# Peptides against a protein of PDB entry 3VZA: the designs that were tried, part 115

Target 1, 98 residues: chain A of PDB entry 3VZA
Amino acid sequence: RVERLCKSKELFEERLGLEIRRIHNEQLQFIFRHIDHKDPDKPYMFTLSINEQGDYEVTSCTPPLDCISEFQLKVRETNNFSAFIANIRKAFTALSFK
Target 2, 62 residues: chain B of PDB entry 3VZA
Amino acid sequence: AAYVTQLYYKISRIDWDYEVEPARIKGIHYGPDIAQPINMDSSHHSRCFISDYLWSLVPTAW

## One batch from the design tools (peptide; made by RFdiffusion4, then SolubleMPNN)

Design b2_p22_8_s2 (from b2_p22_8, 12 letters changed)
Fold by OpenDDE base, seed 5:
Structure b2_p22_8_s2 (fold): chain B 98 residues (1-98), chain C 62 residues (1-62), chain A 22 residues (1-22)
Amino acid sequence: as target 1 above (98 residues)
Amino acid sequence: as target 2 above (62 residues)
Amino acid sequence: SEEEKWQRMFDYLLKGTPPRPP
């Protein structure tokens, strides 16, 4: 099972172009690649934590997204984590065209 | 890395077929109403296209 | 432990269980 889990992670990382890392202070870093077709390895990333109030909190976003605060509000309201991540990727994709 | 793989599934709702050759991207996306098979030859597409396609399967409605 | 803290975070993300204490 451990081998399957490792393979699963590798497949998701490559195929979705999404890496998930544990970083200090109990934060998860989400790193999107394969966004810019001209530079597939260029990272677009944000970090996420659960704050002292128990709410989703985006602690960083690089490059910055104007919509990230709204998405944070939406995920708090809906708990739709999938849509949260997908919308962030969509926003990064749109940003890459500029 | 059980938690991370579970998180990938929660995000994407994709279950991979682990028994096929590496160049074959095969799995199932479990949408809210319908399950859609995934079956791609990675040699026919760029990494960016593959990722864009797979993400297009993920609903963005809140 | 540190691992238990991560477990709580992932449980929250995956299952919507109660958040970590302050």
Scores: peptide ipSAE 0.626, ipTM 0.944, DockQ to the pose 0.183
Fold by OpenDDE base, seed 2:
Structure b2_p22_8_s2 (fold): chain B 98 residues (1-98), chain C 62 residues (1-62), chain A 22 residues (1-22)
Amino acid sequence: as target 1 above (98 residues)
Amino acid sequence: as target 2 above (62 residues)
Amino acid sequence: SEEEKWQRMFDYLLKGTPPRPP
């Protein structure tokens, strides 16, 4: 099981270009790569926590996204975490073309 | 890594085939309507293309 | 424990169940 879990994580990291890290103070860091086709290893990242109210809270976003606050609101309303992450990647992708 | 792998599935809804050759990207994407097979030769595509394609399977509707 | 705190967070993300108060 441990071997399978490790392999699974590695496959997701490489194929999705998404790394998930546990950060201090109960935060998760999401690191997107494979966004910029000219620089596939360039990271696009954000950190996420659950605040005292029990709501999703983006604690950082690098590079910054104008739409991140809206996405935070949307995920709080819909609880669609998948769409939340996918839309952030979509936004990072759009940013890479500017 | 159990929680992280579960989170990857929650995000992507992809289940990999772990018993194929490393160059083969094989799995199943479980969409809201139907399950779609994934079967790619990674040597024929860039890393960015592969990632873009896989993410294109993930709906962005809230 | 520290691991239990992470477990609660992941449970929230995965299942939508609010974490237990500290």
Scores: peptide ipSAE 0.627, ipTM 0.944, DockQ to the pose 0.202
Fold by OpenDDE base, seed 3:
Structure b2_p22_8_s2 (fold): chain B 98 residues (1-98), chain C 62 residues (1-62), chain A 22 residues (1-22)
Amino acid sequence: as target 1 above (98 residues)
Amino acid sequence: as target 2 above (62 residues)
Amino acid sequence: SEEEKWQRMFDYLLKGTPPRPP
């Protein structure tokens, strides 16, 4: 089972181009790659924590996204974490065309 | 690793087929209404195309 | 432990939005 879990993680990282890291101060870093077709290894990142109020909080976003605060609000309202991550990737993708 | 893989599933709703050849990207995306099979030859596509395609399966509606 | 803290974090993400303890 451990081997399966490790393989699963690797498959997700490569195929989705999404790496998830544990960062200090109880933060998760989400690193998107495969966004810019001209530079597939260019990272697009954000960090996430649960604040003292128990709400999702984006603690950083690189490059910055104008819509990130709205998405943070939306995920708090809907609790749709999947849509939250997918919309961030969509926003990064749009940004890569600028 | 278990928690991370569970998080990947929560995000993507994709379950991989782990018994296929490494170059074969095979799995199932479990949407709210239907299951969408995934079956790609990675040698025929760029990494970016593959990722874009897989993410296109994930609903963005809140 | 630190690992238990991470487990709680992931449980929160995976199972919903339970109230955060004060």
Scores: peptide ipSAE 0.627, ipTM 0.944, DockQ to the pose 0.216
Fold by OpenDDE base, seed 1:
Structure b2_p22_8_s2 (fold): chain B 98 residues (1-98), chain C 62 residues (1-62), chain A 22 residues (1-22)
Amino acid sequence: as target 1 above (98 residues)
Amino acid sequence: as target 2 above (62 residues)
Amino acid sequence: SEEEKWQRMFDYLLKGTPPRPP
């Protein structure tokens, strides 16, 4: 059901603190919240596309992550999309402690 | 939202129990070795703690 | 269509289908 799908999305957004949005030019925006315990609503985000070569490409990252280029390479090598997203969240979490 | 929900599952490997009360965070995490139940009372934890806990279930090994 | 483009995108992410046409 459409109702179930909507509820599922809402539960994931709240519980994982991850929102996924469609952006123009076939890009997905991933918005992490609940990263900074002092400011749970502070967003940490990146955008992702599939480039002309058919490879994962991070088109933006806010705030910037030094490791994002490495993660892009790793996901291209492994196709482990789950680890890709989880590692980005871990990196944002580490950044929030600086 | 079908594709987005599928993407959430691909990322987290979590399947929620949609029949419980909103305050109950109940579901199953399907890890590589064993399925683990999730059963939390949201009123007992901060939103950040809940998210951190759930993400801790997701392997980060490439 | 726009929806078909998104479908191709998600199919790639979810199933590892071939890249979208140029």
Scores: peptide ipSAE 0.626, ipTM 0.944, DockQ to the pose 0.167

Design b2_p22_8_s3 (from b2_p22_8, 9 letters changed)
Fold by OpenDDE base, seed 5:
Structure b2_p22_8_s3 (fold): chain B 98 residues (1-98), chain C 62 residues (1-62), chain A 22 residues (1-22)
Amino acid sequence: as target 1 above (98 residues)
Amino acid sequence: as target 2 above (62 residues)
Amino acid sequence: SSEAKLQKMFEKLLEGTEPLPP
């Protein structure tokens, strides 16, 4: 049911602090919040697309992460999308301490 | 959409209990070896703590 | 179409994601 799907999305967004949005040029935007305990609503985000070869491609990352290119390589090698997202959040968390 | 909720599950491996009060964060995390229950009172924790805790359940090994 | 490409992306994310390592 539509009501259950809407509730599920809302629970995930709030509890994980992760929003997933469709944006222009057939891309997905992943927006992390609840990273900085001093500013819980501060967004940390990246955008993702599928390139001409059919591979995952990060098209932007704000703020920038030195490790994002390595993570893109890893997810292409392993197809472990869960670890990809979790490691990005971990990296954003570490960045918030600087 | 169904795609987004499915994606959340593929990322987190969490299935929520939708029949409890909103202040109760209840569900199941499905790890590779064992399923672990989630049962928290959201009024006892900050939003950041809750998110950090839930993400700590997600393996980061490639 | 744009919608078809977006659907293809979701399908890749969902079907291409490997199980979590033990």
Scores: peptide ipSAE 0.566, ipTM 0.940, DockQ to the pose 0.352
Fold by OpenDDE base, seed 1:
Structure b2_p22_8_s3 (fold): chain B 98 residues (1-98), chain C 62 residues (1-62), chain A 22 residues (1-22)
Amino acid sequence: as target 1 above (98 residues)
Amino acid sequence: as target 2 above (62 residues)
Amino acid sequence: SSEAKLQKMFEKLLEGTEPLPP
C-alpha cells in the first residue's frame, strides 16, 4: 500500500504537472509545472489555508493572478474545489502567453 | 501521502493503471456522467501536451 | 495540534468538494 501511494503521487505529479506540499502555518502549496511549453519546469504556484472562519483562503500566488480573489469567492460559494484548481491552472496558462 | 493522493483524485477524477509500463499513460477519467479511458504513449507527446490534455478532461464550471 | 489542524484541512478539501457539474 505504501509503495502504491508513493507511485500514485509520483504519477500525478508528473502527468498533471502538479505538486502538493505541506508548508508552515498549516498551509498547502500547489505548484504547477508544464504550463509554459517553452519552459516546462517553470513553476506557477499558490498557497492555501483554512482561515478561522473555516473558509478557503489563498495566502499567496506567484505569479499573481487578477482572478484569484474571484476564484476564492467562487470556491467558498460552490465548494467545487476541483473547478477551483482547474480554473487556476487555466489562468496560469493564459498568463504564460503574455 | 494518503491524503495527497486522495486529493489528486478529488481534483482530477483520474484513476491510474499502475500495472503498465512507465511510458504508457493508462487510466480512467470519471466524468459526472460517463467514464472515459485514458491510454497514451508518453514517448509520442511532450510533457506539457500530456498535462494540458489531462487537465482538459477536468470541468471548469463552478 | 498542528497535525490535527492540517488533517482537518485535508478533510475539508476531500469531503467538502461538491460533485462535478455535467
Scores: peptide ipSAE 0.570, ipTM 0.940, DockQ to the pose 0.318
Fold by OpenDDE base, seed 2:
Structure b2_p22_8_s3 (fold): chain B 98 residues (1-98), chain C 62 residues (1-62), chain A 22 residues (1-22)
Amino acid sequence: as target 1 above (98 residues)
Amino acid sequence: as target 2 above (62 residues)
Amino acid sequence: SSEAKLQKMFEKLLEGTEPLPP
């Protein structure tokens, strides 16, 4: 089972170009790659925590996204975490063309 | 870890086929109404294309 | 503990996540 979990994680990381890390202060870091077709290894990332109120909180975003605050509001309203992540990737993709 | 893999599933709704050769990207994407098979030859596509395609399966509607 | 807090965070993400919209 442990081996399967490790393989699963590796497959998701490579195929989705998304790495998820546990970082300090009980946060998760989401690192997108494969965004810029000219530079597939260039990372686009954000960090996430649950604040004192129990709400999703983006604690950093690199490069910055103008829409990230709105997305944070949306995920708090809908709890649609899948759409949250997908929209962030979409926004990073759009940014890569600038 | 178990939590991370579960999170990947919650995000992507993809379940991989772990018994195929590494060059084959095979799995199932579970939409709310229909399950769609994934079956790609990774040697035929760039890493970016593969990722873009897989993410295109994930709805962005809130 | 830190691990307990991380677990709670994961549980929040997993349990609170809505199903995909139709």
Scores: peptide ipSAE 0.567, ipTM 0.940, DockQ to the pose 0.322
Fold by OpenDDE base, seed 4:
Structure b2_p22_8_s3 (fold): chain B 98 residues (1-98), chain C 62 residues (1-62), chain A 22 residues (1-22)
Amino acid sequence: as target 1 above (98 residues)
Amino acid sequence: as target 2 above (62 residues)
Amino acid sequence: SSEAKLQKMFEKLLEGTEPLPP
């Protein structure tokens, strides 16, 4: 099972170009790659925590996204975390076109 | 860990076929109305194209 | 503990990641 889990994680990381890390202060870091076709390894990332009210909170975003605050509001309203992640990737993709 | 792999599924709704050769990207995407097979030869596509294609399967409607 | 808080976060994401009813 451990071997299968490791393989699964590796496949998702490579194929989706998305890495998920546990970082300090009880946060998750989401790192997108394969965004810029001219620089496939360039990272686009944000960090996420659960605040004192139990709500999703973006604690950082690099590079910054003007829409991230609106997305945070939307995911709190809809609880659709899949759409949240997909929309962030879409926004990073748009940003990569300068 | 188990939590991370489960999270990948919750985000993407993709189940991989782990029994095929490494160059074959094979699996199933589960949408709300239909399950669609994934079957790609990675040697025929760039990493960016593959990722873009897979993410195109994920709905962005809130 | 920090580990407990992180686990709680994962549980929220995994068990609560579905669109809310309109």
Scores: peptide ipSAE 0.563, ipTM 0.939, DockQ to the pose 0.277

Design b2_p22_8_s4 (from b2_p22_8, 11 letters changed)
Fold by OpenDDE base, seed 3:
Structure b2_p22_8_s4 (fold): chain B 98 residues (1-98), chain C 62 residues (1-62), chain A 22 residues (1-22)
Amino acid sequence: as target 1 above (98 residues)
Amino acid sequence: as target 2 above (62 residues)
Amino acid sequence: SEEEKQEKMFAYLLKGTPPRPP
């Protein structure tokens, strides 16, 4: 099972271009790659925590996204974490064309 | 790695086929109404295209 | 430990986000 889990993680990282890291102070870092087709290894990332109220809280976003605050609000309202992550990736993709 | 893999599934709703050759990207995306097979030859596509395609399977509606 | 805290965070992400005690 451990071997399968490790392989699964590797496949997701490569195929989705999404790395998930555990960060100090109870945070997760989400690192997107494969966003810019001209620079596939360029990272687009944000960090996430759960605050004392139990709400999703974006603690950083690099490069910055104007829509990140709205997405944080939306995920709190809908609890649709999948859409939250997917929309962030879509926003990063749009940013790469500017 | 259990939590991370579970999170990947929560995000993507993709379950990989782990028994195929490395160049084959095979799995199932589980949408709300239909399970969609994934079956790609990675040698025919860029990494960015593959990622874009897979993410296109993930609904962005809140 | 920090690892345990991170695992708890994962659990919240996966199972829901209840309020955390102070």
Scores: peptide ipSAE 0.447, ipTM 0.935, DockQ to the pose 0.191
Fold by OpenDDE base, seed 5:
Structure b2_p22_8_s4 (fold): chain B 98 residues (1-98), chain C 62 residues (1-62), chain A 22 residues (1-22)
Amino acid sequence: as target 1 above (98 residues)
Amino acid sequence: as target 2 above (62 residues)
Amino acid sequence: SEEEKQEKMFAYLLKGTPPRPP
């Protein structure tokens, strides 16, 4: 079971180009790679926490996204975490073409 | 590790086939209406293409 | 502990927080 879980994590990291890290103070860091086809290892990342009210809160975003505040609002309204992450990746992808 | 893998599934709705050869990207994407198989030869595609393709399976509608 | 805090964070994400009222 442990071996399978480790393999699963590795496959997701490589195939989705998404790494998830545990950060102190009850935060998670999401690191996207494979965004820029000319520089596949260039990271695009954001950190997420659950605030005292129990709501999703983006605590950092690098590079910054103008739409991140709107996405935070949308995920609080819809609770669609999958769409939240996918839209962030889509926004990072659009940014890479600028 | 269990929490991380569960989170990956919550995000992507992908379940990998762990018994295939390393160069084969095989699994199932579970959409809201239909489950679709994934079956790719990784040697035929760039890492970026593979990631873009897999993420294209994830709906962005809120 | 820090481990407990991290576990709690994952629990919230996996269970999901109810959408806030409109």
Scores: peptide ipSAE 0.456, ipTM 0.937, DockQ to the pose 0.203; fails the geometry check
Fold by OpenDDE base, seed 4:
Structure b2_p22_8_s4 (fold): chain B 98 residues (1-98), chain C 62 residues (1-62), chain A 22 residues (1-22)
Amino acid sequence: as target 1 above (98 residues)
Amino acid sequence: as target 2 above (62 residues)
Amino acid sequence: SEEEKQEKMFAYLLKGTPPRPP
């Protein structure tokens, strides 16, 4: 099982181009790669926490996304975490063409 | 690692086939209404294309 | 502990937080 879990993580990281890291102060860092086809290793990142009210809170976003605050609101309203992450990736993708 | 892999599933709704050769990207994406098979030869595509394709399976509707 | 805090956060993410009122 442990071996399978490790393999699973590696497959997701490579295939989705998404790395998830645990960082200090109860935060998760989401690192997208494979966004810019001209620079596949360029990272697009955001950090996420659960605030004292129990709500999803984006604590950083690099590069910045104008839509991130709206997405934070949407995920709080819908609890659709999958759409939240997917929309962030879509936004990063759009930004990579600028 | 268990939590991370569970989170990947929550995000992507993809379940990989772990018994195939490394060059084969095989699995199932579970949408809200339908399940779609995934079956790609990674050697035929760029890393970016593969990722874009897989993410295209994930709905963005809130 | 930090590990317990991380576990709690994962639990929240996996379980999901209740949607906010509109």
Scores: peptide ipSAE 0.451, ipTM 0.937, DockQ to the pose 0.270
Fold by OpenDDE base, seed 1:
Order: C-alpha cells, then structure tokens, then sequence
Structure b2_p22_8_s4 (fold): chain B 98 residues (1-98), chain C 62 residues (1-62), chain A 22 residues (1-22)
C-alpha cells in the first residue's frame, strides 16, 4: 500500500503537473507546472492555509493573480475545492499567454 | 502520502490504473454524472498537452 | 506536534467545512 501511495503521488505530479508540499505553520504549497508550453518546467504556485476561523486563506501567489481574492471568496461560499484549484490553474494558463 | 493522494482525488476525481506500462496513461475520471475512461499513450503527446487534457476533465463551475 | 497540525489541516481540506453564509 505504501508503494502504491508513493506511485500515485508521482503519477499525479507528472500527469497533472501539480505538486503539493507541506509548508510550515499549517500551510500547503501548490506548484503548477506544464502551464507554459514554451517552458513546461516554469512553476506557477500559491500557498494555502486554514485560518483560525476555519476559512481557506491564500497566503501567497506567484505570479500574482488578479482573480485570486475572488476565488478565495468563492471557495468560502461554495466549499468547492476542486473548482477552486481548477480555476486557479485556468487563470495561470491565461496569464501565460500574456 | 495518504493525505496527499486523497487530496489529488478530491481535486481531480481521477483514479489511475497502476497495472499498465508507464507510457500508458490509463484511469477513470469520475464526473458528477458519469465515469469517463482515460487511455492515452504519453509518447504521442507533450507533457503540457497531457496535463491540459486531464485538467479539461475537471469542472470549473462553482 | 507538526504532524498533528498537518493532519488537522488535511482534515479541513478533505472533509471541508460548511460553506460560509452569503
């Protein structure tokens, strides 16, 4: 089972181009790659925490996204974490063409 | 890695087939209505195309 | 512990919390 879990993580990282890291102070770092087709290894990342109120909080976003604050509001309203992550990737993708 | 793999499933709703050769990307995407099979030859596509395709399966509606 | 803190965070992410009222 441990081997399968490790393999699963590796497959998701490569196929989705999404790495998830545990960061200090109860944070997760989400690192997107495979965004820029001209530079597939270029990272697009954000960090996420759960604040004292229990709400999702984006603590950093690199490169910055104008829509990130709105997405944070939307995920708090809908609790749709999947759409939250997918919309961030979509926004990073749009940014890569500018 | 249990929490991380669970999180990947929560995000993508994809289960991989772990019994195929590494070059074969096989799995199932579980949408809200139907399950859709995934079956790709990674040697025929760029890494970016594969990722874009897989993410296209994930709904963005809030 | 740090592991307990991470477990707590994953619990929130995986199970979620009720949506915030509008």
Amino acid sequence: as target 1 above (98 residues)
Amino acid sequence: as target 2 above (62 residues)
Amino acid sequence: SEEEKQEKMFAYLLKGTPPRPP
Scores: peptide ipSAE 0.447, ipTM 0.937, DockQ to the pose 0.254

## One batch from the design tools (peptide; made by RFdiffusion4, then SolubleMPNN)

Design b2_p23_1_s1 (from b2_p23_1, 9 letters changed)
Fold by OpenDDE base, seed 2:
Structure b2_p23_1_s1 (fold): chain B 98 residues (1-98), chain C 62 residues (1-62), chain A 23 residues (1-23)
Amino acid sequence: as target 1 above (98 residues)
Amino acid sequence: as target 2 above (62 residues)
Amino acid sequence: IEEEIPEEEWTEKDYEMFEKLLK
């Protein structure tokens, strides 16, 4: 099962172009690649934690997104984490067109 | 990696077929109403196209 | 891109976070 889990993670990383890391200070880093078709390996990323109130909090976003605060509000309201991640990727994609 | 793998499913709602060769991207996407198969030949597409396609399956409605 | 922390070093808060995310 451990081998299957590792393979699963690798498949998701490559096929979705999304890497999820547990990083310092009890945060998760979400790293999107395959956003810019001209530079597929260019990372677009944000970090996430649970604040003292128990709410999702975006602690960084690189490159910055004007909509990230609104998305943080929406995910707190709806708890739709899938839509949260998908909308962030959509926003990064739009940003890549400059 | 159990939690992270579960999170990938939570995000994408995709379950991969692990019995096919790596060049075959095969699985099932579980949408809110219907499950749809995924079956792609990776040699026919760029990495970016594949990712864009798979993400297009994920609803953005809150 | 930040350094990944191995699971054997995860804290109780990490598990709480994942439980929230997966709920």
Scores: peptide ipSAE 0.718, ipTM 0.962, DockQ to the pose 0.871
Fold by OpenDDE base, seed 1:
Structure b2_p23_1_s1 (fold): chain B 98 residues (1-98), chain C 62 residues (1-62), chain A 23 residues (1-23)
Amino acid sequence: as target 1 above (98 residues)
Amino acid sequence: as target 2 above (62 residues)
Amino acid sequence: IEEEIPEEEWTEKDYEMFEKLLK
């Protein structure tokens, strides 16, 4: 079972090009790769925490996204975390075209 | 690892077939109304194409 | 990219966060 979980994580990381890691200060870092077809290993990332009010809070975004504040509001309203992550990836993809 | 893998499923709604050979990307995407099979030969596609395709299965509607 | 913290060092807030995310 533990081996299956490890394999599952690796498959998701490679196939989705998304790494999820718990980092300092009780945050999660979401690292997207495979965004830029000319530079597949270039990371696009953001960090997430639960603030003192219990709400999702984006604590950083690299590169910055103009829409990230709106997405944070939307995920708080809808609790649709899947759409939240998918829309962020979509935004990073659009940004990669410059 | 359990929480992270559960989160991947929460995000993508993809369940992989873990018994196939590594070059085969096989699984099922569970949409709201229909399950969509995934079956790709990774040697025929770039990493970016594969990721883009899989993410295209994930709804962006809030 | 930040250093990953192993689960052995996770706090109660970490588990609460994941429970929220997975709900």
Scores: peptide ipSAE 0.727, ipTM 0.962, DockQ to the pose 0.899
Fold by OpenDDE base, seed 4:
Structure b2_p23_1_s1 (fold): chain B 98 residues (1-98), chain C 62 residues (1-62), chain A 23 residues (1-23)
Amino acid sequence: as target 1 above (98 residues)
Amino acid sequence: as target 2 above (62 residues)
Amino acid sequence: IEEEIPEEEWTEKDYEMFEKLLK
């Protein structure tokens, strides 16, 4: 099972172009790649934590997204974390076209 | 990696087939109303195309 | 890109966070 878990993580990272890291200060960093077809390894990132109120909180976004605060509100309201991540990727994709 | 792997499933709703050759991207996407097979030859597509395609399976409706 | 913290160093809050995310 451990072997499969490691393989699974690698497959998701490569195929979705999404890396998930537990980083300092009890945060998760979500790193999107494969956004820019001209530069597939260019990272688009945001960090997430649970605040003292128990709510999702985006602590950083690079490059910045105008919509990220609204998405934070939406995920708090809906608890649809899948849509949250997918919408962020969609926004990064749109941003990559400049 | 159990929590992270579970989170990937929570996000994507994809379950991979781990028994196929590495060049085969095979699995199942479990949408809310339908399960869709995934079966791609990775050699036929760019990494970006593959990712874009897989993400296209994930609903963005809140 | 930030340095990853190994699971051996995760806190109780980390596990609570994942439980929330996976709920």
Scores: peptide ipSAE 0.731, ipTM 0.962, DockQ to the pose 0.899
Fold by OpenDDE base, seed 5:
Formats: C-alpha cells, structure tokens, sequence
Structure b2_p23_1_s1 (fold): chain B 98 residues (1-98), chain C 62 residues (1-62), chain A 23 residues (1-23)
C-alpha cells in the first residue's frame, strides 16, 4: 500500500501539475506548474494554514491574486475545497496571459 | 503519503488506474452527475495540455 | 518553494488540518 500511495502521489503531481508540501509553521504549500505553456515549470503557488480560530487562511500567494481573499472567504463558507483549488488554478491561468 | 493522496482525490475526484503502462493516463473522474473515464496517451499531448484537460473536469462552482 | 517537512515531524495540528480538509 505504501508503494502504491507513493506512485499515486507522483502521478497526481505530474498529471495535475500540482505539488502539495507540508512546510514550516504547520502550513501547506500548493505549487501549480504547467500553467504557462511556454514555461511549464514556472511555479504558481500559495500557502495555507489553519488559523487560531480554526479557519482556512491563505498565508501567501505568489504571484499575488486579487481574488485570493474572496476565495478564502468562499471556502470558509462552502467548505468546497475542490472548487477552492480549481478556482485558484483558473485565476493563475488567467494571470499567465497578462 | 495517505493524507496527501486523499487530498488529491478530494480536490480532483480522480481515481487512477495504476496497472497500465506509464505513458497511458487512465482513470475515472467522479463528477456529481456521472463518472467519466479518462484514457489518453501522454505521448500525444504536452504536459500543459494534459493538466489543463484534467483540471477542466473539476467543477469551479462553489 | 519551501522545504518539505517529513511526516515523522508532523504535529497534531497537521493531522487536524488534514482532517478538516478532508471533511
């Protein structure tokens, strides 16, 4: 099972172009690649934590997204984490065409 | 990597077929209405196209 | 991109975070 889990993670990372890291200060870093078709390895990323109130909190976003605070509010209200991540990727994609 | 793998499924709703050749991207996307098969030859597509396609399966409605 | 922390060093808050994410 451990071997299968490792393979699964690798497949998701490559195919979705999304890496998920547990980083310092009890945060998760979400790293999107394959956004810019001319620079597939360019990372678009944000970090996430659970704040003192127990809510999702975006602690950084690189490059910055104007919509990230609204998305944070939406995911707190809806608990739809899938839509949260998908909308962030869509926003990064739109930003790459700037 | 159980938690991270579970999180990928939570995000994408994709279940991969792990028994096929590495170049074959095969799995099932479980949408709210219907499960859609995924079956593509990665050698025929760019990494960006593959990612864009897979993400297109994920609803953005809150 | 930040350094990944190995799972052996994860805290209770990490597991709580994942439980929340997966809820």
Amino acid sequence: as target 1 above (98 residues)
Amino acid sequence: as target 2 above (62 residues)
Amino acid sequence: IEEEIPEEEWTEKDYEMFEKLLK
Scores: peptide ipSAE 0.726, ipTM 0.962, DockQ to the pose 0.898

